# Designs tried in a protein design run: peptides against a protein of PDB entry 5LHZ. Part 16

Target 1, 78 residues: chain A of PDB entry 5LHZ
Amino acid sequence: QLLKSVFVKNVGWATQLTSGAVWVQFNDGSQLVVQAGVSSISYTSPNGQTTRYGENEKLPDYIKQKLQCLSSILLMFS

## One batch from the design tools (peptide)

Design b1_p20_2_s2 (made by RFdiffusion4, then SolubleMPNN; from b1_p20_2, 9 letters changed)
Fold by OpenDDE base, seed 1:
Structure b1_p20_2_s2 (fold): chain B 78 residues (1-78), chain A 20 residues (1-20)
Amino acid sequence: as target 1 above (78 residues)
Amino acid sequence: MLSEEEIQKLLEKIQKFLDA
């Protein structure tokens, strides 16, 4: 369930889910879901492939950049 | 709306991923 969706310029859409997770739909077609208390994040590539990454594994740079972007978005929400 | 506490938790979580 969606609680609230906000448009983020040059990024896409950021949505807070009822679960407490934040779902970002990037302009490039990729998606990122992050939730506190969960040891993994979910990334969906533009081709629709979803991968879960653990907090202790090395992430691809392009995903790190998206996480950094998400951090900026969260700061805007604060 | 995300509470300040929830936002902080998410930020900390993200940082862990970035530092891995």
Scores: peptide ipSAE 0.682, ipTM 0.917, DockQ to the pose 0.841
Fold by OpenDDE base, seed 4:
Structure b1_p20_2_s2 (fold): chain B 78 residues (1-78), chain A 20 residues (1-20)
Amino acid sequence: as target 1 above (78 residues)
Amino acid sequence: MLSEEEIQKLLEKIQKFLDA
């Protein structure tokens, strides 16, 4: 269930879901889903492979970069 | 729309992942 989608220049689309999750669709074809109260995040690579990461798990740098980008997007939502 | 509180919760969660 979609609430609002925002176009982010040079990044892609960010959508708020009714669940409270934020879904980012990056220009490179990857996707990221983050929701408060859930102990994991979901990353989907451009080839469609989805991986869930836990809070204490060491993330690849490219995932960290996308999370930092998401933080910036969230500030734009405010 | 996401409230300020909800945004803060998400930001804090993301930071935990970045610091791991």
Scores: peptide ipSAE 0.679, ipTM 0.916, DockQ to the pose 0.828
Fold by OpenDDE base, seed 2:
Structure b1_p20_2_s2 (fold): chain B 78 residues (1-78), chain A 20 residues (1-20)
Amino acid sequence: as target 1 above (78 residues)
Amino acid sequence: MLSEEEIQKLLEKIQKFLDA
């Protein structure tokens, strides 16, 4: 369930879920879902394929870039 | 909405992924 969605210029939409997760829908069609207390993150590619990554595994650079962007977005919620 | 503490936890979590 959605709590609030925020439009982020040149990025896309960031939505807070009732679960505590943050769901980011990037302009390129990809998506990230992150939630504290969960050992993995969820990435959905533009074609709709979803992959979960653990915090101990090496991430593709393109996902790292989006995570860095997400960090900036989170600061907007503060 | 997300509290400051929740945001901080998310930021720290993300950093762990970035440093892996």
Scores: peptide ipSAE 0.680, ipTM 0.917, DockQ to the pose 0.819
Fold by OpenDDE base, seed 3:
Structure b1_p20_2_s2 (fold): chain B 78 residues (1-78), chain A 20 residues (1-20)
Amino acid sequence: as target 1 above (78 residues)
Amino acid sequence: MLSEEEIQKLLEKIQKFLDA
């Protein structure tokens, strides 16, 4: 369930879930879900394919870019 | 809303992914 959703200009929507996860819906149709205490992150591509990545995996650059964007969003929440 | 501690935990987690 949703706790808070914030519109982020030129990015999309960022939502805090009751689970503690943060869910970002990017304008390009992709999505990220991250949660502290969980060893993986979830990425959903615009075509709807979802992939989970572990923290020791080498990520594609396009996902790293979105994670960096998410970091900026988190700082906005503070 | 996210606490400062929660935000820091998330930021550190994300950084681990970025550094892998």
Scores: peptide ipSAE 0.681, ipTM 0.917, DockQ to the pose 0.810

Design b1_p20_2_s4 (made by RFdiffusion4, then SolubleMPNN; from b1_p20_2, 8 letters changed)
Fold by OpenDDE base, seed 2:
Structure b1_p20_2_s4 (fold): chain B 78 residues (1-78), chain A 20 residues (1-20)
Amino acid sequence: as target 1 above (78 residues)
Amino acid sequence: MLSQEEIQKLLEKIQKFLNA
Protein backbone atom coordinates (compact mmCIF):
# COMPACT_ATOMS: atom_id res chain seq x y z
CA GLN B 1 0.00 0.00 0.00
CA LEU B 2 1.19 3.47 -0.90
CA LEU B 3 1.67 6.28 1.57
CA LYS B 4 3.06 9.08 -0.51
CA SER B 5 4.68 9.57 -3.89
CA VAL B 6 7.18 12.28 -4.65
CA PHE B 7 8.23 13.40 -8.08
CA VAL B 8 11.98 13.73 -8.36
CA LYS B 9 13.11 15.89 -11.23
CA ASN B 10 15.35 14.10 -13.72
CA VAL B 11 14.99 10.85 -11.79
CA GLY B 12 11.40 9.70 -11.59
CA TRP B 13 9.08 8.91 -8.72
CA ALA B 14 9.84 7.88 -5.18
CA THR B 15 7.08 6.29 -3.14
CA GLN B 16 6.90 5.44 0.52
CA LEU B 17 5.07 2.20 1.21
CA THR B 18 3.18 1.35 4.35
CA SER B 19 5.68 -1.45 4.86
CA GLY B 20 8.41 1.12 5.35
CA ALA B 21 9.97 0.38 2.01
CA VAL B 22 10.89 3.03 -0.50
CA TRP B 23 9.98 2.32 -4.09
CA VAL B 24 11.72 4.27 -6.82
CA GLN B 25 10.49 4.27 -10.38
CA PHE B 26 13.24 5.63 -12.58
CA ASN B 27 12.66 7.43 -15.83
CA ASP B 28 14.37 4.63 -17.73
CA GLY B 29 11.65 2.27 -16.61
CA SER B 30 13.69 0.47 -13.99
CA GLN B 31 12.60 0.20 -10.38
CA LEU B 32 14.29 -0.18 -7.03
CA VAL B 33 12.79 -1.19 -3.70
CA VAL B 34 14.70 -0.89 -0.45
CA GLN B 35 13.58 -1.41 3.11
CA ALA B 36 15.41 -1.29 6.39
CA GLY B 37 15.58 -4.57 8.20
CA VAL B 38 15.48 -6.57 4.99
CA SER B 39 18.69 -8.24 3.91
CA SER B 40 18.04 -7.76 0.21
CA ILE B 41 17.07 -5.12 -2.29
CA SER B 42 14.79 -5.53 -5.27
CA TYR B 43 15.69 -4.29 -8.72
CA THR B 44 13.33 -4.43 -11.67
CA SER B 45 14.75 -3.88 -15.11
CA PRO B 46 12.87 -1.90 -17.74
CA ASN B 47 11.63 -5.13 -19.27
CA GLY B 48 10.00 -6.08 -16.01
CA GLN B 49 12.47 -8.67 -14.78
CA THR B 50 12.93 -8.48 -11.03
CA THR B 51 16.07 -9.58 -9.23
CA ARG B 52 16.82 -9.58 -5.53
CA TYR B 53 20.33 -8.89 -4.34
CA GLY B 54 21.87 -9.57 -0.98
CA GLU B 55 24.06 -7.05 0.75
CA ASN B 56 27.08 -9.33 0.58
CA GLU B 57 27.13 -9.76 -3.18
CA LYS B 58 28.76 -7.38 -5.60
CA LEU B 59 26.19 -5.39 -7.52
CA PRO B 60 26.34 -4.39 -11.16
CA ASP B 61 27.57 -0.86 -11.59
CA TYR B 62 24.30 0.32 -13.09
CA ILE B 63 22.48 -0.74 -9.95
CA LYS B 64 25.07 0.89 -7.72
CA GLN B 65 24.50 4.10 -9.60
CA LYS B 66 20.79 3.89 -8.93
CA LEU B 67 21.40 3.16 -5.27
CA GLN B 68 23.59 6.21 -5.04
CA CYS B 69 20.78 8.17 -6.63
CA LEU B 70 18.36 6.73 -4.11
CA SER B 71 20.60 7.91 -1.31
CA SER B 72 20.28 11.42 -2.64
CA ILE B 73 16.52 11.02 -2.84
CA LEU B 74 16.34 9.86 0.75
CA LEU B 75 18.12 12.99 1.84
CA MET B 76 15.31 14.94 0.21
CA PHE B 77 12.85 13.23 2.52
CA SER B 78 14.78 14.41 5.54
CA MET A 1 6.73 10.62 6.63
CA LEU A 2 9.92 8.62 7.01
CA SER A 3 11.56 9.47 10.29
CA GLN A 4 15.14 10.59 10.43
CA GLU A 5 16.01 7.31 12.06
CA GLU A 6 14.38 5.33 9.28
CA ILE A 7 16.14 7.37 6.65
CA GLN A 8 19.46 6.89 8.38
CA LYS A 9 18.95 3.15 8.50
CA LEU A 10 18.17 3.08 4.81
CA LEU A 11 21.22 5.15 4.00
CA GLU A 12 23.44 2.86 6.00
CA LYS A 13 21.93 -0.19 4.37
CA ILE A 14 22.51 1.22 0.93
CA GLN A 15 26.10 1.98 1.83
CA LYS A 16 26.62 -1.65 2.75
CA PHE A 17 25.44 -2.70 -0.68
CA LEU A 18 27.66 -0.17 -2.36
CA ASN A 19 30.69 -1.39 -0.47
CA ALA A 20 30.15 -5.11 -1.00
Scores: peptide ipSAE 0.684, ipTM 0.918, DockQ to the pose 0.817
Fold by OpenDDE base, seed 4:
Structure b1_p20_2_s4 (fold): chain B 78 residues (1-78), chain A 20 residues (1-20)
Amino acid sequence: as target 1 above (78 residues)
Amino acid sequence: MLSQEEIQKLLEKIQKFLNA
């Protein structure tokens, strides 16, 4: 259930879902889903492999970079 | 649309992941 999709230059598309989750579709073909109240995040690689990461799990640097990017996007939503 | 409160909660969650 989509509420609003925003094009982000040099990044991709960011969409708010009715669930409260934010879904980012990056230009490299990867995807990231984050939702408050959920103890994990979902990352999908360009080849379609999806991995869920827990709050206390050490993340790969490339995932951290995308999360930092998402933080910037959220500030643009405000 | 995301409220300011919802955005803040998401930002805080992301920060937890970045600091793990």
Scores: peptide ipSAE 0.683, ipTM 0.917, DockQ to the pose 0.833
Fold by OpenDDE base, seed 3:
Formats: structure tokens, C-alpha cells, sequence
Structure b1_p20_2_s4 (fold): chain B 78 residues (1-78), chain A 20 residues (1-20)
């Protein structure tokens, strides 16, 4: 369930879910879902492949870049 | 809307991933 969706210029859409998760749909077609209290994050590539990563895993740089972007978005919500 | 506390928790979580 969706609580709120915000259009983010030059990024895409950021949505808060009722679960407490934040879901970002990037303009490149990729998606990222993060939630406090959950030890993993979910990344969906533009081709639709979804991968979950644990917090102790070394992430690909392109995912780190998207997480950095998400951090900036979260600060906008504050 | 996200509370400040919720936002902070998410930011800290993300930072852990970035520093792994």
C-alpha cells in the first residue's frame, strides 16, 4: 500500500509504503526499496531482475550511487 | 509522512551499506 508519492526532478518517483519502506523508481527504469529494521535492501535493474543485498555485502558502485541519491531524497522529506 | 526519527534510521541504514 502507498502512503505518499513524490515526483523528484531528474530522478524519478519516491514513495513511502505503509510497511515503512521507501520505494524509489528511477528514470533509468531501476528501482530501490529500503526499510529500517530490515537487514537487506532490494534493487531491481531496468531489465526487471531483482536482487537483495545484505548490509555487510560489498555493493556495486552503481547501486551505491543510487543509495546516495536516496539519502539526498530522504533529506528533502525532512 | 516520514518522521524525523524514521528518516534518521533510514539514513543510518543506508550509510552502513555504503561503507561495507
Amino acid sequence: as target 1 above (78 residues)
Amino acid sequence: MLSQEEIQKLLEKIQKFLNA
Scores: peptide ipSAE 0.686, ipTM 0.917, DockQ to the pose 0.818
Fold by OpenDDE base, seed 5:
Structure b1_p20_2_s4 (fold): chain B 78 residues (1-78), chain A 20 residues (1-20)
Amino acid sequence: as target 1 above (78 residues)
Amino acid sequence: MLSQEEIQKLLEKIQKFLNA
């Protein structure tokens, strides 16, 4: 369930879910879901493949870039 | 809207992933 969706220029949409997760839908078609208290993050590639990554895993740079983008978005929500 | 506490927890979580 969605609580709030925000359009982020040149990025896409950022949505807060009732679960406490933040769901980002990037303009390139990829998606990222992050939730506090969960040991993994969910990344969906533009082709629709979803992968969960643990916090101890070495992330691909493109995912790190999107996480950094998400951090910036979160700061904008604050 | 996300509380400051929620945002901070998310930021810290993200940082863990970035530093792995």
Scores: peptide ipSAE 0.686, ipTM 0.918, DockQ to the pose 0.836

## One batch from the design tools (peptide)

Design b1_p21_1 (made by RFdiffusion4)
Fold by OpenDDE base, seed 3:
Structure b1_p21_1 (fold): chain B 78 residues (1-78), chain A 21 residues (1-21)
Amino acid sequence: as target 1 above (78 residues)
Amino acid sequence: LSPSTLDLPDEFLPIADNAVA
């Protein structure tokens, strides 16, 4: 279930889920799901492939770039 | 959910602010 959605300029849309996760839908068609207290992230590529990354896994640079704006995204729900 | 409550490896934390409200 969805709680709140916000438009993030030059990023896309971010939605707070009732699960406590934040779902980011980027302009390029990719998606990220991040949740407080969960040391993993879920990335969906524009082609629909979903990959879950754990805390000890190497992240591709393109995913790191998307995470760079996460703090400001999260603050939009505070 | 807020940045202060995230429990992610340092690798997952933002290193820049590229989002504009």
Scores: peptide ipSAE 0.084, ipTM 0.629, DockQ to the pose 0.076; fails the geometry check
Fold by OpenDDE base, seed 1:
Structure b1_p21_1 (fold): chain B 78 residues (1-78), chain A 21 residues (1-21)
Amino acid sequence: as target 1 above (78 residues)
Amino acid sequence: LSPSTLDLPDEFLPIADNAVA
């Protein structure tokens, strides 16, 4: 379930879930789901393909950039 | 979370949402 959503200008929508996860729906149509304490992240591309990345897996730069934004968002939810 | 935190745009709008997820 959703706890709350925040609109982030030039980024998209970030939603905190009751599970503790944060679900980000980016303006470009991509999505990220991350959760503290979980060593993997879920990325969905605009075409709907979902990829799960492990903690030691190298991430594409475009995903790293999204995670940088997400780090700031997480601070807001905490 | 890594990588390092970046500054976000200066506009945020919190909205309550009761949808199931």
Scores: peptide ipSAE 0.072, ipTM 0.581, DockQ to the pose 0.053
Fold by OpenDDE base, seed 2:
Structure b1_p21_1 (fold): chain B 78 residues (1-78), chain A 21 residues (1-21)
Amino acid sequence: as target 1 above (78 residues)
Amino acid sequence: LSPSTLDLPDEFLPIADNAVA
């Protein structure tokens, strides 16, 4: 269930879910789901493939780059 | 949900230059 959506310039749309997670839909068609207290992240590529990464896994650089704007996104919901 | 409670490395919690509409 969705709570609030915010447009982020040059990024895409970020939506806070009732679960407490943040769902980011990037302009390139990829998606990212992150939740506080959960040690894993979910990434969906533009072609629809979804991968869940644990906290100790090596992340691809393109995913790391997308995570770097997460703190700013979270501030939009506070 | 806040940056301080995210279970992610500090590397992924920098403030970006993206604007809000």
Scores: peptide ipSAE 0.082, ipTM 0.615, DockQ to the pose 0.067
Fold by OpenDDE base, seed 4:
Structure b1_p21_1 (fold): chain B 78 residues (1-78), chain A 21 residues (1-21)
Amino acid sequence: as target 1 above (78 residues)
Amino acid sequence: LSPSTLDLPDEFLPIADNAVA
């Protein structure tokens, strides 16, 4: 279930789930799921392939950039 | 989650609350 969904101009949609996770659907067709207290993240590329990254893994730069965007989104949810 | 904060010029608009997934 969804608690709150916000439209972010030039970025996409961000949704807070009842599970505590945040689900971002980017304009480029990619998706990101992050949950507080969980050290792993889930990234889905525009072609639909999903990759889960652990806490100690080095992230690709394009993932890091999207996480930076998410940080600002989380502040808005606060 | 503690990545670097990006100062976005984009506008945030609330769309839905307590929607069924």
Scores: peptide ipSAE 0.060, ipTM 0.581, DockQ to the pose 0.053

Design b1_p21_1_s1 (made by RFdiffusion4, then SolubleMPNN; from b1_p21_1, 12 letters changed)
Fold by OpenDDE base, seed 3:
Structure b1_p21_1_s1 (fold): chain B 78 residues (1-78), chain A 21 residues (1-21)
Amino acid sequence: as target 1 above (78 residues)
Amino acid sequence: MEPEELEVPEELLPLFEKAVA
């Protein structure tokens, strides 16, 4: 079930589900998924390739930047 | 950042669910 969807100017769309998952579709065509209770994140590049990163796995800088955006978006949901 | 809460079009719901599955 959908809880809330927001358009974030200069970032993209973000959707939160009752499952605790949050999906962000960035303007560059990439996507990021973070789910409550799951220790991994899912990143989809603009070409559609998906990579799952574990909680202790080193992240590329561009992923870290997108996570920072996601953190800000989560604050907006609260 | 300026957020705007928007209703998700029904036709996009399957896409959203797929993304977080």
Scores: peptide ipSAE 0.022, ipTM 0.556, DockQ to the pose 0.109
Fold by OpenDDE base, seed 1:
Structure b1_p21_1_s1 (fold): chain B 78 residues (1-78), chain A 21 residues (1-21)
Amino acid sequence: as target 1 above (78 residues)
Amino acid sequence: MEPEELEVPEELLPLFEKAVA
């Protein structure tokens, strides 16, 4: 279930779900899904390819930056 | 960043839910 969706200028859409997941659809066409209690994250590239990264797995810099953006968004609405 | 809370159109809700499932 969808709890809340926000449009973030120059970033994209961020949606909070009752499941504890947060889904971000970035303006570049990529997507990121993170969920409380789940150590992995899911990144979907603009071409639709999805990759799941583990908790201690090294992330590409561009994904780290998207995660930082997501963290800022969540703090903004906490 | 300039957040703006918006309602999601009802037509899109199923897609949103499925996409994150």
Scores: peptide ipSAE 0.021, ipTM 0.545, DockQ to the pose 0.117
Fold by OpenDDE base, seed 5:
Structure b1_p21_1_s1 (fold): chain B 78 residues (1-78), chain A 21 residues (1-21)
Amino acid sequence: as target 1 above (78 residues)
Amino acid sequence: MEPEELEVPEELLPLFEKAVA
């Protein structure tokens, strides 16, 4: 279930799920899912391919950029 | 659903900071 959603201009939508996860749908068609208490993130590329990255795994720059964007958004709401 | 301001769990911040750092 969805709890809350916020639209970020030129970025996309961020949604809180009842699971405690935050689901981001970027304008480029990619997606990120992060959850408190979980040491991994899920990235879905525009083509639908999903990859899970652990806490200590090296992230591709394009994913880091999206996380930086998300981080900035989250910090703004913190 | 209508847009609502996101309430961010504090415990998510360290995760993002670590991933981005």
Scores: peptide ipSAE 0.025, ipTM 0.535, DockQ to the pose 0.158
Fold by OpenDDE base, seed 2:
Structure b1_p21_1_s1 (fold): chain B 78 residues (1-78), chain A 21 residues (1-21)
Amino acid sequence: as target 1 above (78 residues)
Amino acid sequence: MEPEELEVPEELLPLFEKAVA
């Protein structure tokens, strides 16, 4: 279930799920799902293709950039 | 980048940092 959604200017929408996960829908159509306690992240490309990445595997630069963006957002609320 | 208010678990911060590192 959805707890709360927030709009992030020039980024997209971020939704906090009851599961504790954060679901980000970027303006470019891509999506990220991250959750505390889970060592993997889920990335969905604009075409709907989803890939799960483990914490120890190398991430594509475009995904790192999105995570950095999200990290910056989260730090603002810490 | 201007986020609106968002409550996010503190536990997510280390996750993001580790993923980006």
Scores: peptide ipSAE 0.037, ipTM 0.565, DockQ to the pose 0.117

Design b1_p21_1_s2 (made by RFdiffusion4, then SolubleMPNN; from b1_p21_1, 11 letters changed)
Fold by OpenDDE base, seed 4:
Order: structure tokens, then C-alpha cells, then sequence
Structure b1_p21_1_s2 (fold): chain B 78 residues (1-78), chain A 21 residues (1-21)
């Protein structure tokens, strides 16, 4: 269930879920789900392919960029 | 990027930093 959705200019939509997860829907059609206490992240590409990455797993650069973007958003509101 | 009305748990910050390191 959704708690709140916010628009982020030049990024997309970020939504807090009642589960504690944060769900980002990027303008390029990709999606990212992260949650405190969970050692993995979920990335969905624009074509609908979903991949889970462990906390110590090497990430593709394009996913790192999206995480950094999300991290920057979070830091701005910390 | 220009965040708009975003409030997120502080606990997520370490997770993001660790993931991109």
C-alpha cells in the first residue's frame, strides 16, 4: 500500500510504501525498489525485466546512477 | 533534480550509500 507519492523534476515519481520500501518510477520507464533492513534492491528495466541485486553485488553503472540519484534526493531531505 | 515534498526514512541512506560504493 502507498503512503505518499511525490514528483521529482527530471527524475520521476517517488513513493513511500506502508512496508517501509521506497519505490521510484523513473522517466525512462525503469523502476527501483529499496527498503531499509533488506539486503537487496529490485530494478525493473523499461522492457519489464526485473532483477534483484544483493547488497555486496557489483552493480551496472546505469543502476548505480539511479541509486545515486535517489540517494541525492534522500540527502536533500535528511 | 528538483525534489518536491519528499519525506523518506533516514534509515534508507546507509543502504543507498553501501549499494553504490
Amino acid sequence: as target 1 above (78 residues)
Amino acid sequence: LEPEELEVPEELLPLFEKAVA
Scores: peptide ipSAE 0.088, ipTM 0.630, DockQ to the pose 0.118
Fold by OpenDDE base, seed 1:
Structure b1_p21_1_s2 (fold): chain B 78 residues (1-78), chain A 21 residues (1-21)
Amino acid sequence: as target 1 above (78 residues)
Amino acid sequence: LEPEELEVPEELLPLFEKAVA
């Protein structure tokens, strides 16, 4: 279930879920799902392939950048 | 960043929920 969605110019859509997760749909067609207290993140590439990364797993730079973007978005609404 | 809070159209809610499931 969705709680709140915001459109972020030049980024995409960010949605808070009732589960506590945050779902970001980037303009490039990729998606990211993160949740506080969960040690893993879910990334979906534009082609629809989903990968789950653990907390200690090395992340591709492009995913790190998306996470940084997400962090900034969350701070804006904290 | 220029956030704009928007409501998701009701028609899209099921699709959104399915996408995150």
Scores: peptide ipSAE 0.025, ipTM 0.550, DockQ to the pose 0.117
Fold by OpenDDE base, seed 5:
Structure b1_p21_1_s2 (fold): chain B 78 residues (1-78), chain A 21 residues (1-21)
Amino acid sequence: as target 1 above (78 residues)
Amino acid sequence: LEPEELEVPEELLPLFEKAVA
């Protein structure tokens, strides 16, 4: 279930789920799912390929950039 | 669902910071 959604201009939509996860749908068609207490993140590319990354795994720069964007948004709402 | 300001759990911040760092 969805709890809250926020639209970020030129970025996309971020949605808080009842599971405690945050689901981001970027304008480029990619997606991120992150959740407190979980040491991994899920990234879905625009082509639909999903990859899970652990906390100690090296992240591709394009994913880091999206996380930085999301982090900035989250910090703004904290 | 109408857009609402997202309430971000504080515990998510360290996760993002670590992933980006």
Scores: peptide ipSAE 0.069, ipTM 0.603, DockQ to the pose 0.159
Fold by OpenDDE base, seed 3:
Structure b1_p21_1_s2 (fold): chain B 78 residues (1-78), chain A 21 residues (1-21)
Amino acid sequence: as target 1 above (78 residues)
Amino acid sequence: LEPEELEVPEELLPLFEKAVA
C-alpha cells in the first residue's frame, strides 16, 4: 500500500510504502526501491530488467548517482 | 528543488502497487 507520493522536478516520482520502502520512478524510465532495515536495493532499468544488489556488492556508478538522488529525497521528507 | 506532495488518483493505485510488488 502507498502512504504518499511526491513529484520532484527534474528527478521523477517518489512514493513511500506502508512496508517502509521508498520507490522512486526516475525520468529516464528506471526505478529504485530501498527499505530501512533491508541490506539490499532493487534497481529496474528502463528496459524492465530488475537487479537486486546486496550491501557488500559493488554498484555501478549510475546507480550510485541515483542513490544520491534518493538520499536527497528522503531528506526532503523529514 | 522542492517536492510537491500529490494525491494518487484512485484509478492509478492498482498500477502503482503492481509496479512495486
Scores: peptide ipSAE 0.025, ipTM 0.546, DockQ to the pose 0.107

Design b1_p21_1_s3 (made by RFdiffusion4, then SolubleMPNN; from b1_p21_1, 9 letters changed)
Fold by OpenDDE base, seed 5:
Structure b1_p21_1_s3 (fold): chain B 78 residues (1-78), chain A 21 residues (1-21)
Amino acid sequence: as target 1 above (78 residues)
Amino acid sequence: MEPEELELPEELLPIAEKAVA
């Protein structure tokens, strides 16, 4: 279930789920799902391809940039 | 980046629920 959403100017939408996860829908069509207490993240590219990254996996720079936005977003939901 | 709390457009609600189910 959805709890609440925040609009991030020039970035997209972020929605907090009852599970504790945060789902981000970027303007470019990509998506991120992160969960507090879970070391892995899920990234979906604009073409719909989903990749899950573990704690020790190296992240592409474009995903790191998206995660930087997420840091501020998580504070909004905390 | 200026986060602001807004309601997701109603048209996207069913899509959102499905996506995170």
Scores: peptide ipSAE 0.151, ipTM 0.735, DockQ to the pose 0.120
Fold by OpenDDE base, seed 4:
Structure b1_p21_1_s3 (fold): chain B 78 residues (1-78), chain A 21 residues (1-21)
Amino acid sequence: as target 1 above (78 residues)
Amino acid sequence: MEPEELELPEELLPIAEKAVA
């Protein structure tokens, strides 16, 4: 279930879930799901392909950039 | 980027709930 949503100008929407996860819907059609206490992240490309990355996996730069945005977004939910 | 708290539009709630289910 949804708890709280924030609109991020030039980025997209971010929604905090009751599970503790944060779901980000980027303007480019990609999605990112992260959750405190979970070492993995889920990225969905604009074409719908979902990839789960573990804590020790190297992330593509474009995902790192999205995570940088997320760090700022998470402050809105703290 | 400039975040602001906004309520997700009512019309999108069903889609959102489905997406995160």
Scores: peptide ipSAE 0.142, ipTM 0.726, DockQ to the pose 0.119
Fold by OpenDDE base, seed 2:
Structure b1_p21_1_s3 (fold): chain B 78 residues (1-78), chain A 21 residues (1-21)
Amino acid sequence: as target 1 above (78 residues)
Amino acid sequence: MEPEELELPEELLPIAEKAVA
């Protein structure tokens, strides 16, 4: 379930879930699901391909950039 | 990045519910 949403200019929409996770829909059509305390993240490309990354897994730079935006967003929800 | 709390547009609600179901 959804708790609250945040519009992020030049990024997209971020929604906090009842699970504590944050779901981000980026303007480019990609998606991220991140949750504090959970070591893995889920990225869905604009083409719909989903990849789950572990805590020590090398991330593509474009994913890191999206996560940097998310870090700021997560603070708004906590 | 300019975050602001807003209500998700109504047209996106079905997509949101499906995505997080």
Scores: peptide ipSAE 0.150, ipTM 0.731, DockQ to the pose 0.121
Fold by OpenDDE base, seed 3:
Structure b1_p21_1_s3 (fold): chain B 78 residues (1-78), chain A 21 residues (1-21)
Amino acid sequence: as target 1 above (78 residues)
Amino acid sequence: MEPEELELPEELLPIAEKAVA
């Protein structure tokens, strides 16, 4: 379920789920799901392909860049 | 990047709910 949604200019929409996870829908059509306390993340590319990255897995640079936005977003949900 | 606390448009709620179900 959805708990709270925020619009992030030049980024997209971010929604906090009742599970505690944050779901980001980027303007480029990609999506990212992260949750504090959970080491894995879920990334969905614009073409709909979803990949889950584990704790010790090397992340592609483009995903790291998207994660950089999350720090600011998460502060808003705190 | 400038976060704004806005409500998700009503027409997008069904899509959002389904996506996270």
Scores: peptide ipSAE 0.143, ipTM 0.724, DockQ to the pose 0.109

Design b1_p21_1_s4 (made by RFdiffusion4, then SolubleMPNN; from b1_p21_1, 9 letters changed)
Fold by OpenDDE base, seed 3:
Structure b1_p21_1_s4 (fold): chain B 78 residues (1-78), chain A 21 residues (1-21)
Amino acid sequence: as target 1 above (78 residues)
Amino acid sequence: LEPEELELPEEYLPLAEKAVA
């Protein structure tokens, strides 16, 4: 269930879910889902392919770059 | 210069380190 969605200029849309997850839909067509309490993430590429990264799995640099905007986004939802 | 760690709400701290590691 969706709680709140916000438009983030030059980034895309961010949505807080009742589960504690945050879903970011980027302008480039990619998507990220992060969750409270864990470091695992779900990444969907612009072509629609989804990859789940576990808590002990290192992230590609291009995904780390997308996570840089999360600080401001997550603080908005807290 | 990239930050040492993202500043996130307490519940998302596990992600903070992973985002820059």
Scores: peptide ipSAE 0.486, ipTM 0.815, DockQ to the pose 0.047
Fold by OpenDDE base, seed 5:
Structure b1_p21_1_s4 (fold): chain B 78 residues (1-78), chain A 21 residues (1-21)
Amino acid sequence: as target 1 above (78 residues)
Amino acid sequence: LEPEELELPEEYLPLAEKAVA
């Protein structure tokens, strides 16, 4: 269930779910889903391939780069 | 960039280290 959606200039759209998950749809066609309380994430590439990274898995640099805007996004929902 | 430099809501802190390390 959706709680709130915000447009992030030059980034894309971010949606907060009632579950505590935040779904980010980037302008480049990629997507991220993060969840409260854990470090695991789901990444969907522009071609539609989805990869789940567990709490003990290191993230690729290109995903870390996308997470750099996470602070500003998440603060919009807090 | 140190993890402490990422300002995240408390409930999302577990992501901080992973995002910058």
Scores: peptide ipSAE 0.482, ipTM 0.818, DockQ to the pose 0.048
Fold by OpenDDE base, seed 4:
Structure b1_p21_1_s4 (fold): chain B 78 residues (1-78), chain A 21 residues (1-21)
Amino acid sequence: as target 1 above (78 residues)
Amino acid sequence: LEPEELELPEEYLPLAEKAVA
């Protein structure tokens, strides 16, 4: 369930879920789902392929780049 | 330029560290 969605200029849409997760839908068609308390994430590429990274699994650089905008996004929901 | 750490709410610290590791 969705709590609220906000438009983030030059990024895309960010949605806070009732589960506590934050779902980001980027302009390039990719998606990222993060959750409080853990470092695991779910990334969906533009072609629809989803990859889940565990808490101790290193992220590829292109994913790290996506995470750079989370600071402002997460603060918007807090 | 890559930041040394992301500035996130306390509950997201685990993610912040992983994002730059």
Scores: peptide ipSAE 0.481, ipTM 0.814, DockQ to the pose 0.048
Fold by OpenDDE base, seed 1:
Structure b1_p21_1_s4 (fold): chain B 78 residues (1-78), chain A 21 residues (1-21)
Amino acid sequence: as target 1 above (78 residues)
Amino acid sequence: LEPEELELPEEYLPLAEKAVA
């Protein structure tokens, strides 16, 4: 379930879930789901393909780039 | 330019490290 959604300029929308996860919907149509306490993430490409990365899996550069905006996003939910 | 490290709340430190690794 959803707790709070905020608009992020030049990024898209970010939503805090009751589970503790944060769901980011980017303007390019991609999506990220992150969780507290772990480094695993879920990425959905604009075409709807979802890839789940475990804690020991290296992230591709294009996903690392999308994570750069998380600092400001996660701080506004805390 | 990419930052050397992400500054995140304490509970998200594992993710911050992975984002720049």
Scores: peptide ipSAE 0.483, ipTM 0.815, DockQ to the pose 0.049

